# Peptides against a protein of PDB entry 3EFO, part 79

Target 1, 262 residues: chain A of PDB entry 3EFO
Amino acid sequence: SQLADLYKSCETDALINFFAKSAFKAVLHQPLKVIREILVNQTAHMLACYRKNCASPSAASQLILPDSMKVLPVYMNCLLKNCVLLSRPEISTDERAYQRQLVMTMGVADSQLFFYPQLLPIHTLDVKSTMLPAAVRCSESRLSEEGIFLLANGLHMFLWLGVSSPPELIQGIFNVPSFAHINTDMTLLPEVGNPYSQQLRMIMGIIQQKRPYSMKLTIVKQREQPEMVFRQFLVEDKGLYGGSSYVDFLCCVHKEICQLLN

## One batch from the design tools (peptide; made by RFdiffusion4, then SolubleMPNN)

Design b2_p8_6_s1 (from b2_p8_6, 6 letters changed)
Fold by OpenDDE base, seed 4:
Structure b2_p8_6_s1 (fold): chain B 262 residues (1-262), chain A 8 residues (1-8)
Amino acid sequence: as target 1 above (262 residues)
Amino acid sequence: SHVLIDME
């Protein structure tokens, strides 16, 4: 059917870009609460329509997502949790305006990365491979105290180190003997020159390539205060300022879909 | 195709 074809051809990244720009334009004229409700409603309506017209019958307790939109909810939740759409006094007007303007000018690829960062387990790097490590989901549950992760969203780059990060990797990256010796005030990795360091730098370079903004590197140690900033980019988790987790958002969307169809 | 997520 025409609808089925539409859903098959749908690209979530393009949709999110559209929704983001639409919402961020709307903030100038509509209350944030209304905008958020509209976004959720639109999400639910799209998925409800699919369930009604395109999907095979399934239990009401199951959420059905077309393949093309399988990550729509998570991205939508990320959009909803963006500071531009959050009504929190902790968020300055300038920051809100800044991010709004940034997104308004972002292409599809840029906005995709912006809303859902890449989180790369660099502790598993193969120094002989030129391939980027497979990204993991942006959630605390995917972190490891023994791991080292690189997070990038097109604007910021974080190097997160678990408290039990391997000393050999720490030395390889920072040329220091232990986790405690890492200086988190640095914004550049030292030129250690070993294969691991070189590979990491290459990866960072690749991530930086074709991005409109130079990403500042922030080194984050687990359980240190600056980690809180990093945690905000774990977008599938519950937001600091009241944003829902991905799971909670899925439940919300599912309930709304059921409401629409039943 | 589609993805099914059990919401129970």
Scores: peptide ipSAE 0.491, ipTM 0.951, DockQ to the pose 0.914
Fold by OpenDDE base, seed 1:
Structure b2_p8_6_s1 (fold): chain B 262 residues (1-262), chain A 8 residues (1-8)
Amino acid sequence: as target 1 above (262 residues)
Amino acid sequence: SHVLIDME
């Protein structure tokens, strides 16, 4: 059908870019609450239309996402949780204005990375492989106390270290004997020169490649105060300022779809 | 093709 073809051709990253720019333009003329409701409504309507006209019958308890939009909800939730669309006193007007302007000028690839960061388990690196590690979902549930993770969103880069990170990897990256010896005030990794260090630097270089901004590196130790900043980029988790987790958002969308169709 | 997510 015509609709089926439309959904097949849909590019979620482009759609999110459009929604973001549209919403961020609307903040100048409409209340934030209305904008958020519109975004959720649009999401629900698109998915309801698919369920009604394109999808095979399924249980009412199941959410149906076309392949082209399988990541639409998670990106939409990230958009909804952006500081530009939140009415919290903790968020300064300057920060809202800054991020608004940034997104308004972002291309599709930039906004995709901005709203949903790359989170790479670098503790799993094979120094004999030229392949980049597969990204994991941006949630605390995907972190490991024994792991080391690199997070990047096009503007910021974080190196997160679990409290039980392997000493040999710490030595390889920082040339220090233990987790406690890592200096989190540094913004550059030392030139250790071993294969693991070189591979990590290569990965960081690849991530930085073709990005319009130079990402500042922040080293974060698990259970230390600066980790709270890092956790804000775990976008599938519940937001600090009242934003929903991805799971909660899915429930919300599903509920609205059911209301539209029943 | 589509993805099914059990919401229960």
Scores: peptide ipSAE 0.501, ipTM 0.952, DockQ to the pose 0.906
Fold by OpenDDE base, seed 5:
Structure b2_p8_6_s1 (fold): chain B 262 residues (1-262), chain A 8 residues (1-8)
Amino acid sequence: as target 1 above (262 residues)
Amino acid sequence: SHVLIDME
């Protein structure tokens, strides 16, 4: 069908870029609440239309996502959780303005990465392999106290270290004997020179490639104060400033779809 | 052609 073809041709990354720019433009003229409602409404309507006209019948308790939009909800939630669209006094006007302007100039690839960061398990690196580790979902549930993770969203880069990170990796990356000895004030990794260090630096370089901005590196120790900032980029989790988790957002969208169709 | 997510 014509509708089916339309959904098959849909590019979620392009949609998110469009919705982001549209919403961020609307911030100047419309209340944030209205903007958020519109975004959710649009999401629900698109998915409701698919369910009604394109999808095979399924249980009402199931959410149906076309393949082309399988990640639409998660990105939409990330957009909704962006500081520009949050009505929280804790968020400064300057921060809102800054991020608004940034997104307004972002291409499709840039905005995709911006809203949903890459989270890479660095502790799984094979120094004998040239392959990058597969990204994991941006959630605390994917972290481990024994792990080391690199997070990047095109603007910021974080190296997160679990409290039980392997000492050999700590030594390899920082040339210090233990987690406790890591200096989190540094914004550059030392040039230790071993294969692991070199591999990590290479990965960081690859991530930095083709990005319009140089990403500042922040080293984060688990359970230290700066980790709170890092956790804000775990976008599938519940937001600090009232943003929903991905799961909660899915429930919200599903409910709205059901309301539209029933 | 689509993904099903159990919401319960």
Scores: peptide ipSAE 0.491, ipTM 0.951, DockQ to the pose 0.894
Fold by OpenDDE base, seed 3:
Structure b2_p8_6_s1 (fold): chain B 262 residues (1-262), chain A 8 residues (1-8)
Amino acid sequence: as target 1 above (262 residues)
Amino acid sequence: SHVLIDME
């Protein structure tokens, strides 16, 4: 059917870019509450239409996502949790204005990375491989006290170190003997020169490639104060300012779909 | 095709 073909051809990254720019434009003349409601409704309507017209029948307790939109909800939740759309006094007008302007000028690839960062398990690196490690979901549940992770969203880059990070990796990256010796004030990794360090630097270079902005590196130790900033980029978790986790958002969308169809 | 997520 024509409708089925439409869903098959859907590009979620383009949709998110469109929704983001539309919402951020609407901020100038619409209440934030209304904008958020519209975004949720639009998400629900698109998925409800698919369930009604394109999907095979399934239990009401199941959420059906077309393959082309399997990541639409998570990106939409990230958009909804962006400071531009949040009505919290803790968020300054300047920060809202800054992020609004950034997104308004972003291409499809830029906005995709911006809303959902890459989170790479660096501790799993194969020094003999030129491939990037497979990204993990942006959630605290995917972190490990024994792990080292690189996070990037096109604007910021973080190197997160678990409290039990392997000393050999710490030595390899920072040329210091232990976790406690790592200086988190540095914004550049030292030129250690070993294969692990070189590969990490290569990965960082690849991530930086074709990005419109230079990403400043922030070193983050687990359980230290700067980790709080890092955790804000774990976008599938509950937001600091009342934003929904991805799981909770899915429940919300599912409920809305059911209301539309039943 | 599509993805099914159990919401129960």
Scores: peptide ipSAE 0.500, ipTM 0.952, DockQ to the pose 0.915

Design b2_p8_6_s2 (from b2_p8_6, 6 letters changed)
Fold by OpenDDE base, seed 1:
Structure b2_p8_6_s2 (fold): chain B 262 residues (1-262), chain A 8 residues (1-8)
Amino acid sequence: as target 1 above (262 residues)
Amino acid sequence: SHVLIDMS
């Protein structure tokens, strides 16, 4: 069908860019609550239309996502959880204004990375491989106390270290004997010169490549206070300022779809 | 062509 073809051609990254800019423009004229409701409504309507007109019949308990929009809900939730669309006193007006302006000027690729960071398991690096490690979902459930992860969203870069991260990797990256010896005040990795260090630096370089901003590196130790900031970028988890987890948002969207179709 | 997520 004509509608089915439309969904097949849809690009979620372009949509989220559009919705973000539209919403961030609307905040100047509309209440945040209304904007949030519109975004959820738009998401539900698009998916309801697909279910009604394009998808084969399925159980009411199942959420149906077209392939082209399989990540739409997670990105939409990230947008909804952005400080620009949240009314919390902990978020300054300046921060909202800054984030708003940033997104208003972002291209599709920029906004995609901004809303959903890249999280890479660095502890799994194969120094003999030319391939980047596969990104994992941005959730605490994907972290490991034995692991080392690199997170980047186009503006910030974090190197997260589990409390039980391998000492040999710590030595390889920082040239110190243990986790306890890592200085988290560093914004640059030392040039240790071993293959693992070089591979990590290469990966960081690739991530930084073609990004409009130079990402500052923050080294984060698990269970230390600065980890709280890092966890805010685990966008599939529940937000600090009342934002829903991805799972919760899916439930919300599914409920609204059912309401539209019943 | 589509992804099914069990919401039950």
Scores: peptide ipSAE 0.483, ipTM 0.953, DockQ to the pose 0.909
Fold by OpenDDE base, seed 4:
Structure b2_p8_6_s2 (fold): chain B 262 residues (1-262), chain A 8 residues (1-8)
Amino acid sequence: as target 1 above (262 residues)
Amino acid sequence: SHVLIDMS
């Protein structure tokens, strides 16, 4: 069917880019609450339409996502949790304006990365491999105290270190003997020169490639105060400013879909 | 095709 073909051809990244720009334009003349509601409604309507017209019958307790939109909810939630769409006094007008302008000029790839960061398990690097490590979901549940993770969203880059990060990796990256010796005030990794360090630098370079902005590196130690900033980029988790987790958002979307169809 | 997520 025409609708089925439409859903097959739909690209979530393009949709999110469109929704983001539309919403960020609308903030100038519509209440944030209304904008958020519209975004959720649009998401629900699209998925409800699919369920009604394209999907095989399934239990009401199941959320049905076309393959092309399997990550739409998570990205939509990220959009909804962006500071531009949040009515929080903690967020300065300048910051909101800044991010708004950034997104308004972002291409599809840029906005995708911006809303859903890459989170790479650096501790699993194979120095003999030229392949980038597979990204993990942006959630605390995917972190490990023994791990080292690199997060990038096109604007910021974080190197997160678990409290139990392997000393050998710490030595390899920072040329210091232990976690405690890592200086988190550094914005650049030292030129240690070993294969692991070189590979990490290579990865960072690849991530930086073709990005319109130079990403500042922030080194974050687990359980230190700056980790809270890092955790804001774990977008699948509950937001600090009241944003829903991915799971909660799925429930919300599912509920609304059911309401539309019943 | 599609993805099914159990919301129960």
Scores: peptide ipSAE 0.476, ipTM 0.951, DockQ to the pose 0.919
Fold by OpenDDE base, seed 3:
Structure b2_p8_6_s2 (fold): chain B 262 residues (1-262), chain A 8 residues (1-8)
Amino acid sequence: as target 1 above (262 residues)
Amino acid sequence: SHVLIDMS
């Protein structure tokens, strides 16, 4: 059908860019509560329409996502959890203004990365491969105490180290004997020169390519205070200021879809 | 096609 073809042609990255800019423009003239409700409503309506007109029959307890929109909900939740759309007093006006202006000028690729960061398990690097490691979902559940992860959202870059990260990798990256010796005040990795260090630097370079802003590197040790900042970029988890986890958001959207179709 | 998620 024509509708089916339409859904097949949808591009989530373009949609989220549109919704982000529309919402961030609307904050100037509409209450935040209304804007959030509109975004959720639009998400639910799009998915409800698909279920009604395009999808094969399925149990009401199942959420149906067209392939083209399988990641739309997670991006939408990230948008909803952005400081620009939050009413928490802990968020300064300056921070809201800053992020609003950033997003208003972002292209499709920029906003995609901004709202959903790349999280790369660099402890699994194959030094013989030129391919980037496969990104994992941005959730604490995907981290490991034995792992080392690189996170980037186009504006910030983090190197997260588990408390039990391999000493050999620590030595390879930082040229120090152990996790405890890592200086988290550094913003640049040392040029150690071994294959692992070189590969990591290459990956960081690739991530930085064609990005409009230079990403400062922040070294983060698990269980240290600065890790809390890093955790805010694990966007599928529950937000610090009342934002929902991705799972909770899916439940919310599903309920609204059911209400629309029942 | 589409993805099914059990919300039960």
Scores: peptide ipSAE 0.483, ipTM 0.953, DockQ to the pose 0.920
Fold by OpenDDE base, seed 5:
Structure b2_p8_6_s2 (fold): chain B 262 residues (1-262), chain A 8 residues (1-8)
Amino acid sequence: as target 1 above (262 residues)
Amino acid sequence: SHVLIDMS
Protein backbone atom coordinates (compact mmCIF):
# COMPACT_ATOMS: atom_id res chain seq x y z
CA SER B 1 0.00 0.00 0.00
CA GLN B 2 0.95 3.61 -0.36
CA LEU B 3 0.96 3.97 3.38
CA ALA B 4 3.23 1.01 3.79
CA ASP B 5 5.61 2.55 1.34
CA LEU B 6 5.56 5.73 3.33
CA TYR B 7 6.64 3.94 6.47
CA LYS B 8 9.38 2.17 4.60
CA SER B 9 10.77 5.49 3.52
CA CYS B 10 10.76 7.01 6.97
CA GLU B 11 14.06 8.12 8.40
CA THR B 12 13.99 7.99 12.15
CA ASP B 13 16.99 10.21 12.59
CA ALA B 14 15.36 12.90 10.50
CA LEU B 15 12.12 12.54 12.40
CA ILE B 16 13.84 12.88 15.73
CA ASN B 17 15.65 15.94 14.52
CA PHE B 18 12.37 17.42 13.38
CA PHE B 19 10.53 16.56 16.56
CA ALA B 20 13.34 17.86 18.69
CA LYS B 21 13.51 21.18 16.93
CA SER B 22 9.76 21.50 16.85
CA ALA B 23 9.47 20.75 20.53
CA PHE B 24 12.34 22.98 21.48
CA LYS B 25 10.77 25.78 19.53
CA ALA B 26 7.43 25.15 21.15
CA VAL B 27 8.83 25.53 24.66
CA LEU B 28 8.82 29.24 24.06
CA HIS B 29 5.05 29.42 23.89
CA GLN B 30 3.61 26.17 25.18
CA PRO B 31 3.71 24.40 28.52
CA LEU B 32 6.22 21.61 28.80
CA LYS B 33 3.51 19.19 29.79
CA VAL B 34 1.65 19.86 26.59
CA ILE B 35 4.75 19.48 24.50
CA ARG B 36 5.58 16.15 26.07
CA GLU B 37 2.04 14.97 25.54
CA ILE B 38 2.18 15.96 21.92
CA LEU B 39 5.39 14.05 21.38
CA VAL B 40 4.03 10.93 23.00
CA ASN B 41 0.82 11.34 21.09
CA GLN B 42 2.61 11.68 17.79
CA THR B 43 4.66 8.61 18.53
CA ALA B 44 1.62 6.61 19.45
CA HIS B 45 -0.36 7.80 16.46
CA MET B 46 2.35 6.92 14.00
CA LEU B 47 2.72 3.48 15.44
CA ALA B 48 -1.00 2.97 15.80
CA CYS B 49 -1.51 3.87 12.19
CA TYR B 50 1.11 1.38 11.17
CA ARG B 51 -0.42 -1.33 13.28
CA LYS B 52 -3.84 -0.65 11.89
CA ASN B 53 -3.02 -0.23 8.25
CA CYS B 54 0.31 -1.81 7.49
CA ALA B 55 1.28 -4.46 9.99
CA SER B 56 0.20 -8.04 9.98
CA PRO B 57 -2.16 -8.94 12.77
CA SER B 58 -0.45 -9.58 16.06
CA ALA B 59 -1.35 -10.09 19.67
CA ALA B 60 -2.49 -7.02 21.51
CA SER B 61 0.25 -7.61 24.02
CA GLN B 62 2.87 -7.05 21.37
CA LEU B 63 4.23 -3.73 20.29
CA ILE B 64 4.77 -3.53 16.56
CA LEU B 65 7.45 -1.25 15.21
CA PRO B 66 8.07 -0.80 11.52
CA ASP B 67 11.67 -1.43 10.62
CA SER B 68 12.17 2.18 9.67
CA MET B 69 11.02 3.24 13.11
CA LYS B 70 12.43 0.47 15.23
CA VAL B 71 14.53 2.96 17.17
CA LEU B 72 12.06 5.82 17.09
CA PRO B 73 10.71 5.12 20.57
CA VAL B 74 14.09 5.03 22.23
CA TYR B 75 15.12 8.28 20.61
CA MET B 76 11.79 9.83 21.42
CA ASN B 77 12.22 8.87 25.03
CA CYS B 78 15.64 10.43 25.01
CA LEU B 79 14.12 13.59 23.63
CA LEU B 80 11.46 13.57 26.29
CA LYS B 81 14.09 13.13 28.94
CA ASN B 82 16.17 16.02 27.74
CA CYS B 83 16.48 18.83 30.23
CA VAL B 84 14.79 21.23 27.85
CA LEU B 85 11.55 19.34 28.15
CA LEU B 86 11.72 18.46 31.83
CA SER B 87 9.84 20.50 34.37
CA ARG B 88 12.27 20.07 37.20
CA PRO B 89 13.49 22.88 39.38
CA GLU B 90 16.87 21.22 39.63
CA ILE B 91 17.46 22.05 36.01
CA SER B 92 18.51 25.62 35.57
CA THR B 93 17.00 27.87 32.98
CA ASP B 94 20.45 28.48 31.65
CA GLU B 95 21.05 24.82 31.05
CA ARG B 96 17.76 24.48 29.27
CA ALA B 97 18.49 27.48 27.14
CA TYR B 98 21.93 26.21 26.32
CA GLN B 99 20.85 22.78 25.23
CA ARG B 100 17.88 24.18 23.40
CA GLN B 101 20.09 26.37 21.29
CA LEU B 102 22.50 23.56 20.66
CA VAL B 103 19.87 21.23 19.33
CA MET B 104 18.23 23.92 17.27
CA THR B 105 21.38 24.12 15.21
CA MET B 106 22.11 20.41 15.00
CA GLY B 107 21.93 18.42 11.85
CA VAL B 108 20.35 15.02 11.64
CA ALA B 109 23.50 13.11 12.44
CA ASP B 110 24.41 15.42 15.29
CA SER B 111 21.07 15.20 17.00
CA GLN B 112 20.99 11.46 16.66
CA LEU B 113 24.26 11.10 18.50
CA PHE B 114 23.30 13.77 20.97
CA PHE B 115 20.12 12.07 22.06
CA TYR B 116 21.51 8.56 22.00
CA PRO B 117 25.19 8.35 22.81
CA GLN B 118 27.66 5.81 21.63
CA LEU B 119 28.75 3.49 24.38
CA LEU B 120 31.75 1.39 23.47
CA PRO B 121 33.24 -1.45 25.48
CA ILE B 122 36.85 -0.53 25.01
CA HIS B 123 38.01 -3.25 27.36
CA THR B 124 37.28 -5.62 24.52
CA LEU B 125 39.73 -3.96 22.19
CA ASP B 126 41.88 -6.20 20.12
CA VAL B 127 45.02 -4.34 19.25
CA LYS B 128 45.44 -6.52 16.22
CA SER B 129 42.00 -5.75 14.91
CA THR B 130 41.07 -2.82 12.72
CA MET B 131 37.44 -3.06 13.73
CA LEU B 132 35.96 -0.75 16.28
CA PRO B 133 34.15 -2.33 19.16
CA ALA B 134 30.44 -2.62 18.67
CA ALA B 135 28.42 -0.11 20.61
CA VAL B 136 26.24 -1.38 23.39
CA ARG B 137 22.91 -0.07 24.59
CA CYS B 138 23.13 2.95 26.83
CA SER B 139 22.13 1.27 30.04
CA GLU B 140 23.80 0.42 33.29
CA SER B 141 22.87 -3.17 32.60
CA ARG B 142 25.42 -3.18 29.82
CA LEU B 143 28.21 -2.01 32.05
CA SER B 144 30.40 -4.33 34.04
CA GLU B 145 32.62 -3.76 37.02
CA GLU B 146 35.35 -5.46 35.08
CA GLY B 147 34.87 -3.27 32.07
CA ILE B 148 36.03 0.00 30.63
CA PHE B 149 33.62 1.93 28.48
CA LEU B 150 33.84 4.98 26.30
CA LEU B 151 30.72 7.11 25.97
CA ALA B 152 30.27 9.96 23.54
CA ASN B 153 27.30 12.08 22.56
CA GLY B 154 28.96 14.61 20.32
CA LEU B 155 29.44 17.08 23.14
CA HIS B 156 30.92 15.02 25.92
CA MET B 157 33.19 12.05 26.06
CA PHE B 158 33.48 9.83 29.10
CA LEU B 159 35.84 7.05 29.88
CA TRP B 160 34.16 4.94 32.51
CA LEU B 161 36.17 2.44 34.50
CA GLY B 162 34.73 -0.35 36.52
CA VAL B 163 36.07 -0.86 40.00
CA SER B 164 37.41 -4.20 38.88
CA SER B 165 38.67 -3.10 35.52
CA PRO B 166 41.73 -5.04 34.42
CA PRO B 167 44.94 -3.69 35.91
CA GLU B 168 46.75 -4.42 32.70
CA LEU B 169 44.37 -2.16 30.82
CA ILE B 170 44.67 0.51 33.45
CA GLN B 171 48.39 0.29 33.07
CA GLY B 172 48.02 0.39 29.34
CA ILE B 173 45.80 3.44 29.33
CA PHE B 174 47.03 5.45 32.27
CA ASN B 175 50.44 4.02 33.03
CA VAL B 176 49.49 3.53 36.65
CA PRO B 177 49.49 0.30 38.60
CA SER B 178 45.90 0.23 39.77
CA PHE B 179 42.43 1.66 39.64
CA ALA B 180 43.07 3.65 42.77
CA HIS B 181 45.95 5.47 41.15
CA ILE B 182 43.93 6.82 38.26
CA ASN B 183 43.65 10.58 38.36
CA THR B 184 40.15 11.53 37.32
CA ASP B 185 41.04 15.18 37.09
CA MET B 186 42.80 14.64 33.82
CA THR B 187 41.04 15.57 30.62
CA LEU B 188 43.58 13.93 28.36
CA LEU B 189 44.90 10.44 28.31
CA PRO B 190 48.61 10.11 28.76
CA GLU B 191 50.59 9.12 25.75
CA VAL B 192 51.68 5.78 27.07
CA GLY B 193 52.61 4.62 23.62
CA ASN B 194 51.63 0.97 23.77
CA PRO B 195 49.34 -0.51 21.13
CA TYR B 196 46.31 -0.50 23.38
CA SER B 197 46.74 3.13 24.27
CA GLN B 198 47.24 4.05 20.67
CA GLN B 199 44.19 2.14 19.58
CA LEU B 200 42.05 3.80 22.20
CA ARG B 201 43.28 7.16 21.11
CA MET B 202 42.53 6.24 17.54
CA ILE B 203 38.99 5.28 18.46
CA MET B 204 38.53 8.52 20.31
CA GLY B 205 39.77 10.32 17.26
CA ILE B 206 37.33 8.53 15.03
CA ILE B 207 34.48 9.41 17.34
CA GLN B 208 35.57 13.01 17.37
CA GLN B 209 35.82 13.10 13.62
CA LYS B 210 33.28 15.29 11.86
CA ARG B 211 31.69 16.37 15.10
CA PRO B 212 31.13 20.11 15.26
CA TYR B 213 32.30 20.35 18.85
CA SER B 214 35.44 19.14 20.48
CA MET B 215 34.40 16.65 23.08
CA LYS B 216 36.06 17.08 26.42
CA LEU B 217 37.15 13.83 27.97
CA THR B 218 36.03 13.03 31.47
CA ILE B 219 37.52 10.11 33.32
CA VAL B 220 34.96 8.41 35.50
CA LYS B 221 35.58 5.84 38.16
CA GLN B 222 32.74 3.61 39.10
CA ARG B 223 31.22 4.45 42.48
CA GLU B 224 32.82 7.85 42.61
CA GLN B 225 30.82 11.04 42.56
CA PRO B 226 31.41 11.92 38.92
CA GLU B 227 29.77 8.68 37.91
CA MET B 228 26.44 10.30 38.61
CA VAL B 229 27.01 12.66 35.75
CA PHE B 230 28.01 9.80 33.53
CA ARG B 231 24.90 7.85 34.37
CA GLN B 232 22.76 10.64 33.03
CA PHE B 233 23.90 9.60 29.60
CA LEU B 234 22.74 6.05 30.06
CA VAL B 235 19.59 7.17 28.38
CA GLU B 236 17.76 3.87 28.39
CA ASP B 237 17.74 3.85 32.17
CA LYS B 238 15.45 5.82 34.39
CA GLY B 239 16.38 9.44 34.31
CA LEU B 240 17.72 11.33 37.26
CA TYR B 241 14.98 13.90 37.04
CA GLY B 242 11.99 11.68 36.58
CA GLY B 243 12.46 10.56 33.04
CA SER B 244 11.29 7.09 32.19
CA SER B 245 13.40 4.16 31.27
CA TYR B 246 13.12 2.95 27.73
CA VAL B 247 11.11 -0.03 28.88
CA ASP B 248 8.71 2.15 30.79
CA PHE B 249 8.34 4.41 27.82
CA LEU B 250 7.57 1.50 25.56
CA CYS B 251 4.87 0.47 27.95
CA CYS B 252 3.48 3.95 27.90
CA VAL B 253 3.47 4.10 24.13
CA HIS B 254 1.97 0.66 23.86
CA LYS B 255 -0.80 1.61 26.21
CA GLU B 256 -1.60 4.69 24.22
CA ILE B 257 -1.60 2.75 20.97
CA CYS B 258 -4.03 0.29 22.44
CA GLN B 259 -6.24 3.13 23.54
CA LEU B 260 -6.22 4.55 20.05
CA LEU B 261 -7.09 1.29 18.39
CA ASN B 262 -9.52 -0.20 20.91
CA SER A 1 8.76 -5.74 7.85
CA HIS A 2 8.42 -4.91 11.49
CA VAL A 3 9.78 -5.67 14.91
CA LEU A 4 7.62 -7.30 17.54
CA ILE A 5 8.18 -6.56 21.19
CA ASP A 6 6.36 -8.61 23.76
CA MET A 7 4.91 -6.22 26.27
CA SER A 8 3.33 -8.87 28.50
Scores: peptide ipSAE 0.479, ipTM 0.952, DockQ to the pose 0.914

Design b2_p8_6_s3 (from b2_p8_6, 7 letters changed)
Fold by OpenDDE base, seed 1:
Order: structure tokens, then sequence, then C-alpha cells
Structure b2_p8_6_s3 (fold): chain B 262 residues (1-262), chain A 8 residues (1-8)
């Protein structure tokens, strides 16, 4: 159908950019509760329309998404969990204003990365390859105590190290003998010069490339206090300030879709 | 439980 073609041609990243800017404009005139409801309703209506007009009949327990919109819910949840749309005392007005202005000027590519960070398993690097490692989902469940991960959202960059990360990689990256010797106050990686170090630096360079802002590097050790800040960027997990996990949000949207169709 | 189905 013509409608099906429309959904297939839909660019989720463009939609999220639009919804973000629309919502962030609306905060000046509408209550946050109303804005959040509108975003959820819009998501549900779009998916309900697809299900009704494009999808084959399925069980009520199944949430059907077109390929072009398969990541829309996760992005929408990230938008809903942004500090601009939250009324928590822990979030300053200045921070909300700052992020609002940032997003209002972001292009499609920038907003995509901002709302859903890139999380790369650095411990799996092939020093003989020029390709970036495949990104993993932004959830704690995708981390490993034996792993090293690089996270970037266009504004911040984190290098997360598991408590059991390989000593040889630690030596390769930091030129120190063990996890305990890593200085988390550094904002730059040392020039070690080995192939692994060079590969990591190359990857970081690629990530930084074509980004409008220079991302400051933060070294994070698992189970240390600064890890709490890092975990806020694991956007598929439950938010610190009451935001839903991606799974919970899907359930919410599905419930609303069922209400619309039944 | 909910099942996510992606349609190509």
Amino acid sequence: as target 1 above (262 residues)
Amino acid sequence: SYVLIEME
C-alpha cells in the first residue's frame, strides 16, 4: 500500500530531531506532563496506524514495527528521559536551558548521536583492521567486567574499564601494570605507541571527526563513584530520575496501541 | 510478556 511505502521511507533520525525540537519549543508554553503525553501518544498513534493499515494480523502480545521505525521507541524514550523534559530538583534550570539550546541547533546526525550514544567494545579491537568495532546496545547488560568500552554522544566521551579488564590491554593503553594503577583524572590517553594504542586513538579520532564539539575524555573504572555518571548514558536502562527503561517504555506504548485499536 | 517484531 501507499501507506506502507511511506513508513518504509520514513527516517527515524529525522523524526526524532523533529520531535525533540518540537518538544523543546513546547516547554516554553506547555506543562511538561502534557508534552510527555503528546510524545507518547504520537508514538502510539504512528505505530497503531502502521499496525492497522500495513501489518498482518498478529497476536495482541506482539508489537509490530516497520524496519524504518524499529528504533523509534528507543529514541523517543531517550527524548522523554532528557533533563529538558524532566521536572526534578536535582536538575538545575541552567542545565535544562543549556541542553535545550544545544538540541535546538542540532542537525539530524548530531541529535541522533546525542540521544543514543555510540558504545563500542574496545577490548575486541583487531589491530590489523581499519574498521570500527560494532556498537552494542547502551545498557549495563551489554557491558562485561572483562571488557573495555568507549562511549560517545557527541558531547562527552567515556572510556569504561571493567574491574577484570585484561592487564595486557591496560598496559597497552595506559602503560601501567594493572587496573589499580590507572589514573582516572587524566583527560588524554598517553602516547604509548604500540599497535593497540594507535588503533584506539584512531577510533577515537574517527568518532570525533565531523562533530561540532570537542568531546572531553573521561576515564571510568567500574565500581568507582564516577561510574554513576557514566551509567546515565546507558539510555536503555532505567533512568536515575524516574525515566523508564526501554523495555518498560515498549510495554507502555504497546498498551496504548491496544487501547487505540480496540 | 511482549514480543517485538520487526517487519522488513
Scores: peptide ipSAE 0.024, ipTM 0.639, DockQ to the pose 0.137
Fold by OpenDDE base, seed 5:
Structure b2_p8_6_s3 (fold): chain B 262 residues (1-262), chain A 8 residues (1-8)
Amino acid sequence: as target 1 above (262 residues)
Amino acid sequence: SYVLIEME
């Protein structure tokens, strides 16, 4: 159908960029609560219309998403959880203003990465392979105490180290014997010179080369205080300042869709 | 095509 074709042709990345910019513009003249409601409502309406007019009949317990919008909810949740759309006193006005301005100038690719970071399991690197590791979902559930992960959102880069990270990898990356010896104050990786180190640096370089802003590297040890900042970029998890997890958001959207279709 | 997500 014509409608189905329309939904299939819709690109989620462009849509989220549009919603982000429209919302971030609206914050200047509309209450945050209203803006958030509009975004959720728009999402629900779009998906409800698709379900009604395009999707095959399904059980009420199932949320049907068009393929082109299969990631719309997760991105929308990320948008809703952005500090610009939150009214928490813990978030400074300056930070909101800063991020607002940033997003207002972002292209589609930039905003996509900004709202949903890349999380790479670098502990799985094969120095003999030229392939980048596959990104994992941005959730703590995807982390492992034995793992080392690189997170990047176009503005920030984090190297997260599990408390049980392999000493061999720690030695390879930092040239120190153990997790405890890692200096988290550094913003640059040492020039160790081994293949693993070189590959990691290459990956970081590739990520950086594709972005307009220079990303500062933050080294984060699991269970240390700075990890709290890192965890805020695990966007599928529950937010520190009241933002919903992806699962919770899906439930919310699903409920609204059901209401629209009843 | 579409994606099915089962909700509990």
Scores: peptide ipSAE 0.025, ipTM 0.610, DockQ to the pose 0.946
Fold by OpenDDE base, seed 3:
Structure b2_p8_6_s3 (fold): chain B 262 residues (1-262), chain A 8 residues (1-8)
Amino acid sequence: as target 1 above (262 residues)
Amino acid sequence: SYVLIEME
């Protein structure tokens, strides 16, 4: 059907850009509570419409999403959890204003990366491959104490190191003998010159490519205080300031869809 | 109970 084709052709990245800019414009003249409710409602309505008009009948316990919109809820949740849309005293007005202005000027690709970071398992790198490692979901559940991960959202870049990350990789990246010897105050990786170091630097370069802003590198050790900042970018997890996990958000949206279809 | 089904 024409409607089904429309949903199949839907570009979620464009939608999230639109919703983000619309919401961030609306904060100037509407209460945050109202804006959040509208966003959730719009999400539910779109998905309900698809289910009603395009999807085969299913049990009430099932949430049906087309491939083109399968990531819409996660992006929407990320938007809802952005500091601009949160009314918490811990978030300064300046920070809200700053992020608002950033997003208002972002293109589709930029906003997508901003709301949902790229998280790469660096410990799995093939030094002979020219391909980037496959990104993992932005959740603590995808991290490993034995792993090393690179996170980038177009503005910030983090290199996260598990407490049990391989000493050989640490040596390869930092030219130090152990995890304890890594200096997290550095903002640049040393040019060690081995294949692993070179590959990592290449990957970082690729990530930086075509981004409008230069991403500052922050090195983070697991279980150290700066990790808390890093964890804020694990957007599928529960937010620090009361934002829902992705799973919880899906449940919320599903309930609303059911209400719309009843 | 919650089940997510993706349709192509």
Scores: peptide ipSAE 0.024, ipTM 0.608, DockQ to the pose 0.138
Fold by OpenDDE base, seed 2:
Structure b2_p8_6_s3 (fold): chain B 262 residues (1-262), chain A 8 residues (1-8)
Amino acid sequence: as target 1 above (262 residues)
Amino acid sequence: SYVLIEME
């Protein structure tokens, strides 16, 4: 159907960019609660329309997403969890204003990365391969104590190290013998010169490529205080300031869809 | 194509 074709041609990243800018503009004139409700409602309406007009009959317990919009909910949840749309007192007005202005000037690719960071398992790097490691979902459940992960959202870059990350990799990256010896105050990786270090630097360079802002690198050790900041970028998890997990958001959207259709 | 997500 024509409608089905429309959904197939839908670019989720463009939609998120649009919704983000629209919402961030609306904060000047509308209560945050209303804006959030509108975003959820719009998401539900779009998906409900697809289900009603394009999808095959399914059980009420099923959420049907068109392939082109399969990531819409997760991005929308990320948008909803952005500090600009949160009214928590822990978030300063200045921070809201800053991020608002940033997003208002972002292109589609920039906003996509901003709302849903790239999380790469660095510990899986094959120095003999020219391929980048496959990104994992931005959730704590995808991290491992034995792993090393690189997270980037276009503005910030984090290198997260598990408490049990391999000493050989630590040596390769930082030229120190153990996890405990890593200096988290550093903002640049040392040029160790080994293949692993070079490959990691290459990956970081690729990630930085075509980004309008230079991403500051933050070294994060698992279970240390700075990890709390890092965890805020695990956008599929529950937010610190009242934001929902992706799963919870899906439930919310599903309920809304059911209300629209039944 | 579509993505099916089971919700309970």
Scores: peptide ipSAE 0.025, ipTM 0.628, DockQ to the pose 0.935

